Peptides against a protein of PDB entry 5VVV. Designs and how they scored, part 44

Target 1, 276 residues: chain A of PDB entry 5VVV
Amino acid sequence: FLCGVVEGFYGRPWVMEQRKELFRRLQKWELNTYLYAPKDDYKHRMFWREMYSVEEAEQLMTLISAAREYEIEFIYAISPGLDITFSNPKEVSTLKRKLDQVSQFGCRSFALLFDDIDHNMCAADKEVFSSFAHAQVSITNEIYQYLGEPETFLFCPTEYCGTFCYPNVSQSPYLRTVGEKLLPGIEVLWTGPKVVSKEIPVESIEEVSKIIKRAPVIWDNIHANDYDQKRLFLGPYKGRSTELIPRLKGVLTNPNCEFEANYVAIHTLATWYKSN
Target 2, 276 residues: chain A of PDB entry 5VVV as posed
Amino acid sequence: FLCGVVEGFYGRPWVMEQRKELFRRLQKWELNTYLYAPKDDYKHRMFWREMYSVEEAEQLMTLISAAREYEIEFIYAISPGLDITFSNPKEVSTLKRKLDQVSQFGCRSFALLFDNIDHNMCAADKEVFSSFAHAQVSITNEIYQYLGEPETFLFCPTEYCGTFCYPNVSQSPYLRTVGEKLLPGIEVLWTGPKVVSKEIPVESIEEVSKIIKRAPVIWDNIHANDYDQKRLFLGPYKGRSTELIPRLKGVLTNPNCEFEANYVAIHTLATWYKSN

## One batch from the design tools (peptide; made by RFdiffusion4, then SolubleMPNN)

Design b1_p12_3_s1 (from b1_p12_3, 6 letters changed)
Fold by OpenDDE base, seed 5:
Structure b1_p12_3_s1 (fold): chain B 276 residues (1-276), chain A 12 residues (1-12)
Amino acid sequence: as target 1 above (276 residues)
Amino acid sequence: SVKERFREAALS
């Protein structure tokens, strides 16, 4: 069971010292996972093709080593979906080289994220793939196999919550393709019925699990505040029955952008996790 | 949701 934090918000990424402090807290609270997915980290998303510099490499190696020190699984995410051409072998090769570099930093767990992108393929991809889901699954499977089938590999669908599913969760052709064609060793991220789910009912998890043919990992936006600069979410982790735990592969909270605001959010997630 | 509207604005 993956339980911890995803740094998955828009806005100023956390600094390395904050991330190290996070690892200390995660260990102390008996949580086990950190997903690196800061939207405004340039080489994560907007410039995903760009290799890390020597200085950036040193920082990431240090961060990954720190995660290992605190027995936190470090998952490196990349979001190529803004401008990748799935059918272009050079793009696939570029993605492979980027993840090879990160592998050399000591990273062993990875994620491909296709959240917050347009649902339309370019003309070249339409000639090759039957649908957007087919394109995403193809590259995800290829990368997963290329990396030697890591123990932890995550996929974030474009339809990552109930409200984004067309026509709905149980009948989504996109999610059906993901469920049927995504290799079984790859985990699927999900935010619940909404992008920010006040509650995540057990029935909603059973519904999505059926179509994706696996238990999801919750990307939990309950404490996310990147969408409202005037708000801090300081309340406890709530609206999730502990009955969800045996029906999930994990829970990763995407909390407030302000690192200092997240004590209660993360602590109460830990309490929730240990209470079943 | 507020976040959905934010995401839509960020993608426009």
Scores: peptide ipSAE 0.083, ipTM 0.818, DockQ to the pose 0.146; fails the geometry check
Fold by OpenDDE base, seed 4:
Structure b1_p12_3_s1 (fold): chain B 276 residues (1-276), chain A 12 residues (1-12)
Amino acid sequence: as target 1 above (276 residues)
Amino acid sequence: SVKERFREAALS
């Protein structure tokens, strides 16, 4: 069971010292996972093709080593979906080289994210793939296999919540393709009925699990404030029955952008997790 | 939508 934090917000990423402090807290509270997915980290999303500099490499190596020191699984995410051409072997090769570099930093867990992108394929991809889901699954499976089938590999669908599913969760051709064709060793991220789900009913997890043919990992935006940084979400982790725990592969909270605001959010997640 | 607000946050 993956339980911890995803740094998955828009806005200023956390600094390395904050991330190290996070690892200390995660260990103390018996959580086990950090997903590196800051939307405004240039080489994560907008410039995903760009290799890390020597200085950036040193920082990431240090960060990954710190995660290991605190027994936190460090998952490196990349979001190529803004401008990748799925059918272009050069793009696939570029993605492979980027993840090879991160592997050399000591990273062993990875994620491919296709959230917050347009649902349309370019003309070249339409000639090769039957659908957007087919394109995403193809590259995800290829990368997963290329990396030697790492123990933890995550996929974030474009339809990552109930409200983004067309026509709905149970009938989504996109999610059906993901469920049927995504290799079984790859986990699927999900935010619940909504992007920011006030509640995540058990029935909603059963519904999505059926179509994706696996228990999801919750990317939980309950404490996310990147959509309204004038608000801080300081309340407890709530609206999730502990009956979800045996029906999930994990929960990763995407909390407030302000690192210092997240004590209650993360601590109460830990309490929730340990209550099962 | 919430997604639109996320986009706005990314662009601001």
Scores: peptide ipSAE 0.072, ipTM 0.815, DockQ to the pose 0.177
Fold by OpenDDE base, seed 2:
Structure b1_p12_3_s1 (fold): chain B 276 residues (1-276), chain A 12 residues (1-12)
Amino acid sequence: as target 1 above (276 residues)
Amino acid sequence: SVKERFREAALS
């Protein structure tokens, strides 16, 4: 069961010292996972093709080593979906080289994120793939296999919550394709009924699990505040029955941008997790 | 949702 934090917000990423402090807290609270997915980290999303510099590499190696020290699984996410051409073998090779570099930093767990992108393919991709889901699954499977089928590999669908599913969760051709064609060893991230879900009912998890043919990992935006800098979400992790735990592969909370605001959010997630 | 609107704006 993956339980911890996804740094998945828009805005200023956490600094390395904050991330190290996070790992210490995660260990102390018996959480086990950190997903590196800061939207405004340039080489994560907008410039995903760009290799890390020597200085950036040193920082990431240090960060990954720190995660290992605190027995936190460090999952490196990349979000190539803004401008990748799925059918272009050079693009696939570029993605492979980028992930090879991160693997050299000591990273063993990875995620491909296709959240917050347009639902259309370019003309070249339309000639090769039957749908956007087919294109995403193809590259994800290829990368997963290329990396030697790492123990933890996550996929974030473009339809990552109920409100983004067309026509709905249970009837989504996109999610059906993901469920049928994504290799079974790849985990699927899910955010619940909404982008910010006040509640995640058990029935909603059963519904999505059926179509994706696996238990999801929750990317939980309950404490996310990147959409409103005037608000801090300081309340407890709630609106999730503990009955979800045996029906999930994990929960990763995407909390407030302000690192210092997240004590209650993360601590109460830990309490929730340990209550099972 | 507010988050969804923010996301849409971020993609524009």
Scores: peptide ipSAE 0.087, ipTM 0.823, DockQ to the pose 0.143
Fold by OpenDDE base, seed 3:
Structure b1_p12_3_s1 (fold): chain B 276 residues (1-276), chain A 12 residues (1-12)
Amino acid sequence: as target 1 above (276 residues)
Amino acid sequence: SVKERFREAALS
């Protein structure tokens, strides 16, 4: 069971020292996972093709080593979906080289994120793939296999919550394709009925699990505040029954952008997890 | 939601 934090917000990424402090807190609270997915980290998303410099490489190696020291699984995410051409072998090769570099930093767990992108394929991709889901699954499976089928590999769908599913969760052709064609060793991220789910009912998890043919990992936006800089959510982790735990592969909270505001968010997640 | 609108706006 993956339990911890996803740094998955828009806005200023956390600094390396904050991330190391996070690992210490995660270990102390018996949580086990950190997903590196900062939207405004340039080489994660907007410039996903760009290799890390020597200086950036040293920082990432140090960060990954720190995660290992605190027994935290470091999952490196990349978000190529803004401008990738799925059918272009050069693009696939570029993605492979980027993830090879990160592998050399000592990273063993990875994620491909296709959240917050246009649902339309370019003309070249339409000639090769029958749907957007087919294109995403194809590259995800290829990368997963290329990396030697790492123990932890995550996929974030474009339809990552109930409100984004067309026509709905149980009838989504996109999610059906993901469920049927995504390799079984790849985990699927999900935010619940909404982007920010006040509640995540057990029945809603059973519904999505059926179509994706696996238990999801919850990307939990309950404490996210990147959408409103004047808002801090300092309340406890709530609206999730502990009966979800046996029905999930994990829960990763995407908390407030302000690092120091997240004590309650992370601590109460840990309490929730241990209460099962 | 406000979050959904923000994420959609971040795409444009």
Scores: peptide ipSAE 0.079, ipTM 0.787, DockQ to the pose 0.176

Design b1_p12_3_s2 (from b1_p12_3, 7 letters changed)
Fold by OpenDDE base, seed 3:
Structure b1_p12_3_s2 (fold): chain B 276 residues (1-276), chain A 12 residues (1-12)
Amino acid sequence: as target 1 above (276 residues)
Amino acid sequence: SIKERFQKAALS
C-alpha cells in the first residue's frame, strides 16, 4: 500500500531541503511514498525533453539518496502530454533517454502523467492510434517494459476523476481502453468523484476499479490550495472511510503549496492509514 | 470546482 505525499501542485515547487524534511516526517509517521510531480518544475512538464544539467543531476541524486535513507519510495513523474507526438519514434526515444538519466540517479520508481492536457490528438497520431487512450497506453506500456518493468510504475489518466469521465465513469470508452490495454503491473492514479473530492465513497472506488480492472492509487486533492492563493486547508484528512484501504493500491495526498502548512494534513492521513 | 477551472485554464 503506497501511502504518503505527491508534490503535484501548480506554483513554486518545494526546495530540496523541504523535500528532505518531508522524508523525515514521512518516516516518523510510518508513511512510505513520495511522488515527485511538481507542475511548474520545468523539466517535469513544460520542457520534459530537456536532460538535467550536471548541477541538477547532483541535486536529484542527493534527493533520491535521502529518500532511500529515510526508507521512502521516491517515484519520479514526468508529464509529456502537453506537446508529445505519440506516433513519433524520436519522441519516444527522447522520453526513454530522459528516464534513463533519472534511473542513473538511482531512481527505481516512475510515473507517466497525462492529467490537465487537451483531449485531441494531432493529425499524425490520429493516423496511428484509434483513440487518445490507445496512444497513451501504447507509450506507457513501452516505457514500462523498456525500464525493465519496475516494481512501482504509475499512470495518471486524462480522465482522472468522475467529473472528467465521458459520458461517466462506468461507460467511459477512454477508461475502458486504459483498463483493457494498460499492462496489469501499472497502477492508475485517481482523485475520486471530483478533482477535489469532499468525499470518496466506497461505491465510487468499486465503480472505477471495475472499468480500469485494478485498485487505483488515490491522488488526494483534499488539502490542495494551488487553485486559490487565499485558501489554506488546515483541517484533518476526512470523508474517506477506512473501508477504502483494502480497495486501494494507495493514497498520496497533494497538500497545500506552503510546505509548513501540511503538518495536520500528513499526520491525519497517517492516523487514518494506521487505523485499519 | 475552483481547482477544476484552474486546471482547465492551465491547458490553454
Scores: peptide ipSAE 0.054, ipTM 0.793, DockQ to the pose 0.142
Fold by OpenDDE base, seed 4:
Structure b1_p12_3_s2 (fold): chain B 276 residues (1-276), chain A 12 residues (1-12)
Amino acid sequence: as target 1 above (276 residues)
Amino acid sequence: SIKERFQKAALS
C-alpha cells in the first residue's frame, strides 16, 4: 500500500530542504511514499525533453538518497503529454534517455502522467493509434518494459476522475482501453468522483476498479490549494472511509502549496491509514 | 502560461 504525499500542484515547487523535512515526517508517521510531480518544475512537464544539468543532477541524487535514508519510496514522475508525438520514435527515445538519467540518480520508481492535457491527438498519431488511450498505453507499456518493469510504476490517465470520464466512469472507452491494455504491473492514479473530491465513496472506487481492472492509487486533492492560493486547507483528512484501504493500491495526498500548512493534512492521513 | 498554472483550478 503506497501512502504518503504527491508534490503534484501548480505553483512554486518545494525546495530541497522542505522535501527532506517531508521525508523525515513521513517516516515518523509511518508513511512510505513521495511522488515527485511538481507541475511548474520545467523539466518535469513543460520542458520534459531537457536533461538535468550537473547541478540539478546533484540535487536530485541528494534528494533520492535522502528519501532512501528515511525509507521513503521516491517516485519520479514525468508529464510529456503537452507536446509529445506518441508515434514518433525519436520522442520515445528522448523520454527513455530522460528516465535513464533519473535511473542513474538512484531512482527505481517512476510515473507517467497524462493529466491536464488536450484530448486530441495530432495527425501523425491518429494514423498510428486507434485512440488517445491507445497512444498513452503504448508508450507507457514500452517505457515500463524498457526500464525493466520497476516494482512501482504509475500511470495518470487523462480521465483521472469521475467528472472527466465520457460518457461516465463505467462506460468510458478511454478507461476501458487503459484497463484492457495497460500492463497489469502498472498502477493507475485516480482523484475520485471529482478533481477535488470532498468524499470518495466505496462504490465509486469499485466502479473505477472494475473498468481499469485494478485497484487505483488515489491522488488525493482534498488539501490542494493551487486552484485558490488565497485559501489554506488546514482541516483533517476526511470523507474517506477506512473501508477504502483494502480496495486501493495507495493514497498520495496532494496538499497545500505552502509546505508549512500541511502538518494536519499529512498527520491525519497517517492516522487514517493506521486505523485499518 | 497562466492557463496552465490554473488549469487544474479551472477543472475543479
Scores: peptide ipSAE 0.062, ipTM 0.822, DockQ to the pose 0.298
Fold by OpenDDE base, seed 2:
Structure b1_p12_3_s2 (fold): chain B 276 residues (1-276), chain A 12 residues (1-12)
Amino acid sequence: as target 1 above (276 residues)
Amino acid sequence: SIKERFQKAALS
């Protein structure tokens, strides 16, 4: 069971010292996972093709080593979906080289994120793939196999919550393709009924699990505040029955942008997790 | 949600 934090917000990323402090807290609270997915990290999303500099490499190596020290699984996410051409072998090779570099930093767990992107494929991809889901699954499976089938490999669908599913969760052709064609060793991220879900009912997890043919990892935006800088979410992790735990592969909370605001959010997630 | 609107705006 993956339980911890996804740094998945828009806005100023956490500094390396905050991330190290996070790992210490996660260990202390018996949480086990950190997903590196800061939207405004240039080489994560906008410039995903760009290799890390020597200085950036040193920082990431240090960060990954710190995660290992605290027994936190460091999952490196990349979001190539803004402008990748899925059918272009050069793009696939570029993605492979980027993930090879991160593997050299000591990273062993990875995520491909296709959240918050246009649903339209380019003309070249339309000639090769029957749908956007087929394109995403193809590259994800290829990368997963290329990396030697890592123990933890995550996929974030473009339809990552109920409100983004067309026509709905159970009837989504996109999610059906993901469920049928994504290799079974790849985990699927899910956010619940909404981008910010006040509640995640058990029935909603059963519904998505059926179509994706696996238990999801929750990317939980309950404490996310990147959409409103005037608000801090200081309340407890709630609106998730502990009956979800046996029906999930994990829960990763995407909390407030302000690192210092997240004590209650993360601590109460830990309490929730340990209550099963 | 407000986040959905924000995320959609971040796509443009």
Scores: peptide ipSAE 0.070, ipTM 0.827, DockQ to the pose 0.143
Fold by OpenDDE base, seed 5:
Structure b1_p12_3_s2 (fold): chain B 276 residues (1-276), chain A 12 residues (1-12)
Amino acid sequence: as target 1 above (276 residues)
Amino acid sequence: SIKERFQKAALS
């Protein structure tokens, strides 16, 4: 069971010292996972093709080593979906080289994120793939196999919550393709019925699990505040029955952008996780 | 949701 934090918000990323402090807190609270997915980290998303510099490499190696020191699984995410051409072998090779570099930093767990992108394929991809889901699954499976089938590999679908599913969760052709064709060793990220789900009912998890043919990892936006700079979410982790735990592969909270605001959010997630 | 609105704005 993956339990911890995803740094997955828009806005200023956390600094390396904050991330190290996070790992210390995660260990103390008996949580086990950190997903690196800061939307405004340039080489994560907007410039995903760009290799890390020597200085950036040193920082990431240090960060990954710190995660290992605190027994936290470090998952490196990349978000190529803004401008990748899935059918172009050069794009696939560029993605492979980028993840090879990160592997050399000591990273062993990875994620491909296709959240918050246009649902339309370019003309070249339409000639090769039957649908957007087919294109995403193809590259994800290829990368997963290329990396030697790492123990932890995550996929974030473009339809990552109930409200984004067309026509709905149980009838989504996109999610059906993901469920049927995504290799079984790859985990699927999900935010619940909404992008920010006040409640995540057990029945909603059973519904999505059926179509994706696996238990999801919750990307939990309950404490996310990137969408409202005037608000801090300081309340406890709530609206999730502990009956969800045996029906999930994990829970990763995407909390407030302000690192200092997240004590209650993360601590109460830990209490929830240990209460089953 | 407010976040959905924000994300739509960021994609436009």
Scores: peptide ipSAE 0.066, ipTM 0.826, DockQ to the pose 0.145

Design b1_p12_3_s3 (from b1_p12_3, 5 letters changed)
Fold by OpenDDE base, seed 3:
Structure b1_p12_3_s3 (fold): chain B 276 residues (1-276), chain A 12 residues (1-12)
Amino acid sequence: as target 1 above (276 residues)
Amino acid sequence: SVKERYREAALS
């Protein structure tokens, strides 16, 4: 069971010292996972093709080593979906080289994220793939296999919540393709019925699990505040029955952008997890 | 923009 934090928000990423402090807190609270997915980190999303410099490499190696020291699984995410051409072998090779570099830093767990992108393929991709889901699954499976089938590999769908599913969760052709074609060793991220789900009912998890043919990992936006800079969420982790735990592969909270505001968010997640 | 769609959906 993956339990911890995803740094998945828009805005200024956390600094390396904050991330190290996070790892210390996660260990202390018996949490086990950190997902590196900062939306405004340039080489994560907008410039995903760009290799890390020597200085950036040293920072990432140090960060990954720190995660290991605190027994936290470091998952490196990349979000190529803004401008990747799925059918172009050169693009696939570029993605492989980027993940090879991160592997050399000592990273062993990875994620491909296709959240917050347009539901459109270019003309070249339409000639090769029957749907957007087929294109995403193809590259995800290829990368997963290329990396030697790492123990932890995550996929974030474009339809990552109930409200983004067309026509709905149970009838989504996109999610059906993901469930049927995504290799079984790849985990699927999900935010619940909404982008920010006040509640995640057990029935809603049973519904999505059926179509994706696996238990999801919750990307939990309950404490996310990147969508409204005037809001800060200091309340406890709530609206999730502990009956969800045996029905999930994990829970990763995407908390407030302000690192110092997240004590209650992360601590109460840990209490929730240990209450099972 | 995709970010604005996220923001709108997050506020709904």
Scores: peptide ipSAE 0.677, ipTM 0.964, DockQ to the pose 0.898
Fold by OpenDDE base, seed 4:
Structure b1_p12_3_s3 (fold): chain B 276 residues (1-276), chain A 12 residues (1-12)
Amino acid sequence: as target 1 above (276 residues)
Amino acid sequence: SVKERYREAALS
């Protein structure tokens, strides 16, 4: 069971010292996972093709080493979906080289994220893939296998919540393709019925699990404030029955952008997790 | 934009 934090928000990423402090807190609270997915990290998303500089590499190596020191699984995410051409072998090779570099930093867990992108394929991809889901699954499976089938590999669908599913969760051709064709060792991220789910009913998890053919990892936006940074979410982790725990592969909270605001959010997640 | 769609959905 993956339980911890995803740094998955828009806005200024956390600094390395904050991330290290996070690892200390996660360990102390018996959480086990950090997903590196800051939307405004240039080389994560907008410039995903760009290799890390020597200085950036040193920082990431240090960060990954710190995660290991605190027994936190460091998952490196990349979000190529803004402008990748899925059918272009050069794009696939570029993605492979980027993940090879991160592997050299000591990273062993990875994620491919296709959240917050347009649903349209380019003309070249339409000639090769029957749907957007097929394109995403193809590259995800290839990368997963290329990396030697790491123990933890995550996929974030474009339809990552109930409200983004067309026509709905149970009838989504996109999610059906993901469920049927995504290799079984790859985990699927999900935010619940909504982008920010006030509640995540058990029935909603059963519904999505059926179509994706696996228990999801919750990317939990309950404390996310990047959509309105005039608000801080200081309340407890709530609206999730502990009955979800045996039906999930994990929960990663995407909390407030303000690192210092997240004590209650993360601590109460830990309490929730340990209550099972 | 995709970010604006996210924001709108997050606020709904």
Scores: peptide ipSAE 0.691, ipTM 0.966, DockQ to the pose 0.878
Fold by OpenDDE base, seed 5:
Structure b1_p12_3_s3 (fold): chain B 276 residues (1-276), chain A 12 residues (1-12)
Amino acid sequence: as target 1 above (276 residues)
Amino acid sequence: SVKERYREAALS
């Protein structure tokens, strides 16, 4: 069971010292996972093709080593979906080279994220792939196999919550393709019925699990505040029955942008997790 | 933009 934090928000990413402090807290609270996915980290998303510099490499190696020191699984995410051409072998090769570099930093767990992108393929991809889901699954499977089928590999769908599913969760052709064609060792991220789910009912998890043919990892936006600069979410982790735990592969909270605001959010997630 | 769609959906 993956339980911890995803740094997955828009806005200023956390600094390395904050991330190290996070690892200390995660260990102390008996949580086990950190997903590196800061939307405004340039080489994560907008410039995903760009290799890390020597200086950036040293920072990431240090961060990954710190995660290992605190027994936190460090998952490196990349979000190529803004402008990748799935059918172009050079793009696939570029993605492989980027993940090879991160592997050399000591990273062993990875994620491909296709959240917050247009649900359209370019002309070249339409000639090769039957649908957007087919294109995403193809590259995800190829990368997963290329990396030697790492123990932890995550996929974030473009339809990552109930309200983004067309026509709905149980009938989504996109999610059906993901469920049927994504290799079984790849985990699927999900935010619940909504982008920000006040409640995540057990029935909603059973519904999505059926179509994706696996238990999801919750990307939990309950404490996310990147969408509203006027709000801080300081309340406890709630609206999730502990009966969800045996029906999930994990829960990763995407909390407030302000690192200092997240004590209650993360601590109460830990309490929830240990209460099962 | 995709970010704006996210923001709108997050506020709904």
Scores: peptide ipSAE 0.681, ipTM 0.965, DockQ to the pose 0.861
Fold by OpenDDE base, seed 1:
Structure b1_p12_3_s3 (fold): chain B 276 residues (1-276), chain A 12 residues (1-12)
Amino acid sequence: as target 1 above (276 residues)
Amino acid sequence: SVKERYREAALS
């Protein structure tokens, strides 16, 4: 069971010292996972093709080493979906080289994220792939196999919540393709019925699990505030029955942008997790 | 933009 934090928000990323402090807290609270996915980290998303500089490499190596020191699984995410051409072998090779570099930093767990992108494929991709889901699954499977089938590999769908599913969760052709064609060793991220789910009913997890043919990892936006800079979410982790735990592969909370605001959010997630 | 779509959906 993956339990911890995803740094998955828009806005200023956390600094390295904050991330190291997070690892200390995660270990102390018996949580086990950190997903690196800061939207406005340039080489994660907007400039995903760009290799890390020597200085950036040193920072990431130090961060990954710190995660290992605190027995936290460091998952490196990349979000190529803004402008990748899925059918272009050069794009695939560029993605491989980027993840090879991160592997050299000591990273062993990875994620490909296709959240918050347009649903349209370019003309070249339309000639090769039957649908957007087929294109995403193809590259994800190829990368997963290329990396030697890492113990932890995550996929974030474009339809990552109930409200983004067309026509709905159980009948989505996109999610059906993901479920049927995504290799079984790859985990799927999900935010619940909504982008920000006040509640995640057990029945809603059973519904999505059926179509994706696996238990999801919850990307939980309950404490996310990147969508409204005037708000801080300081309340406890709630609206999730502990009966969800045996029906999930994990829970990663995407909390407030302000690192210092997240004590209650993360601590109460840990209490929730340990209550089962 | 995709970011604005996210924001609108997050506020709904």
Scores: peptide ipSAE 0.696, ipTM 0.967, DockQ to the pose 0.893

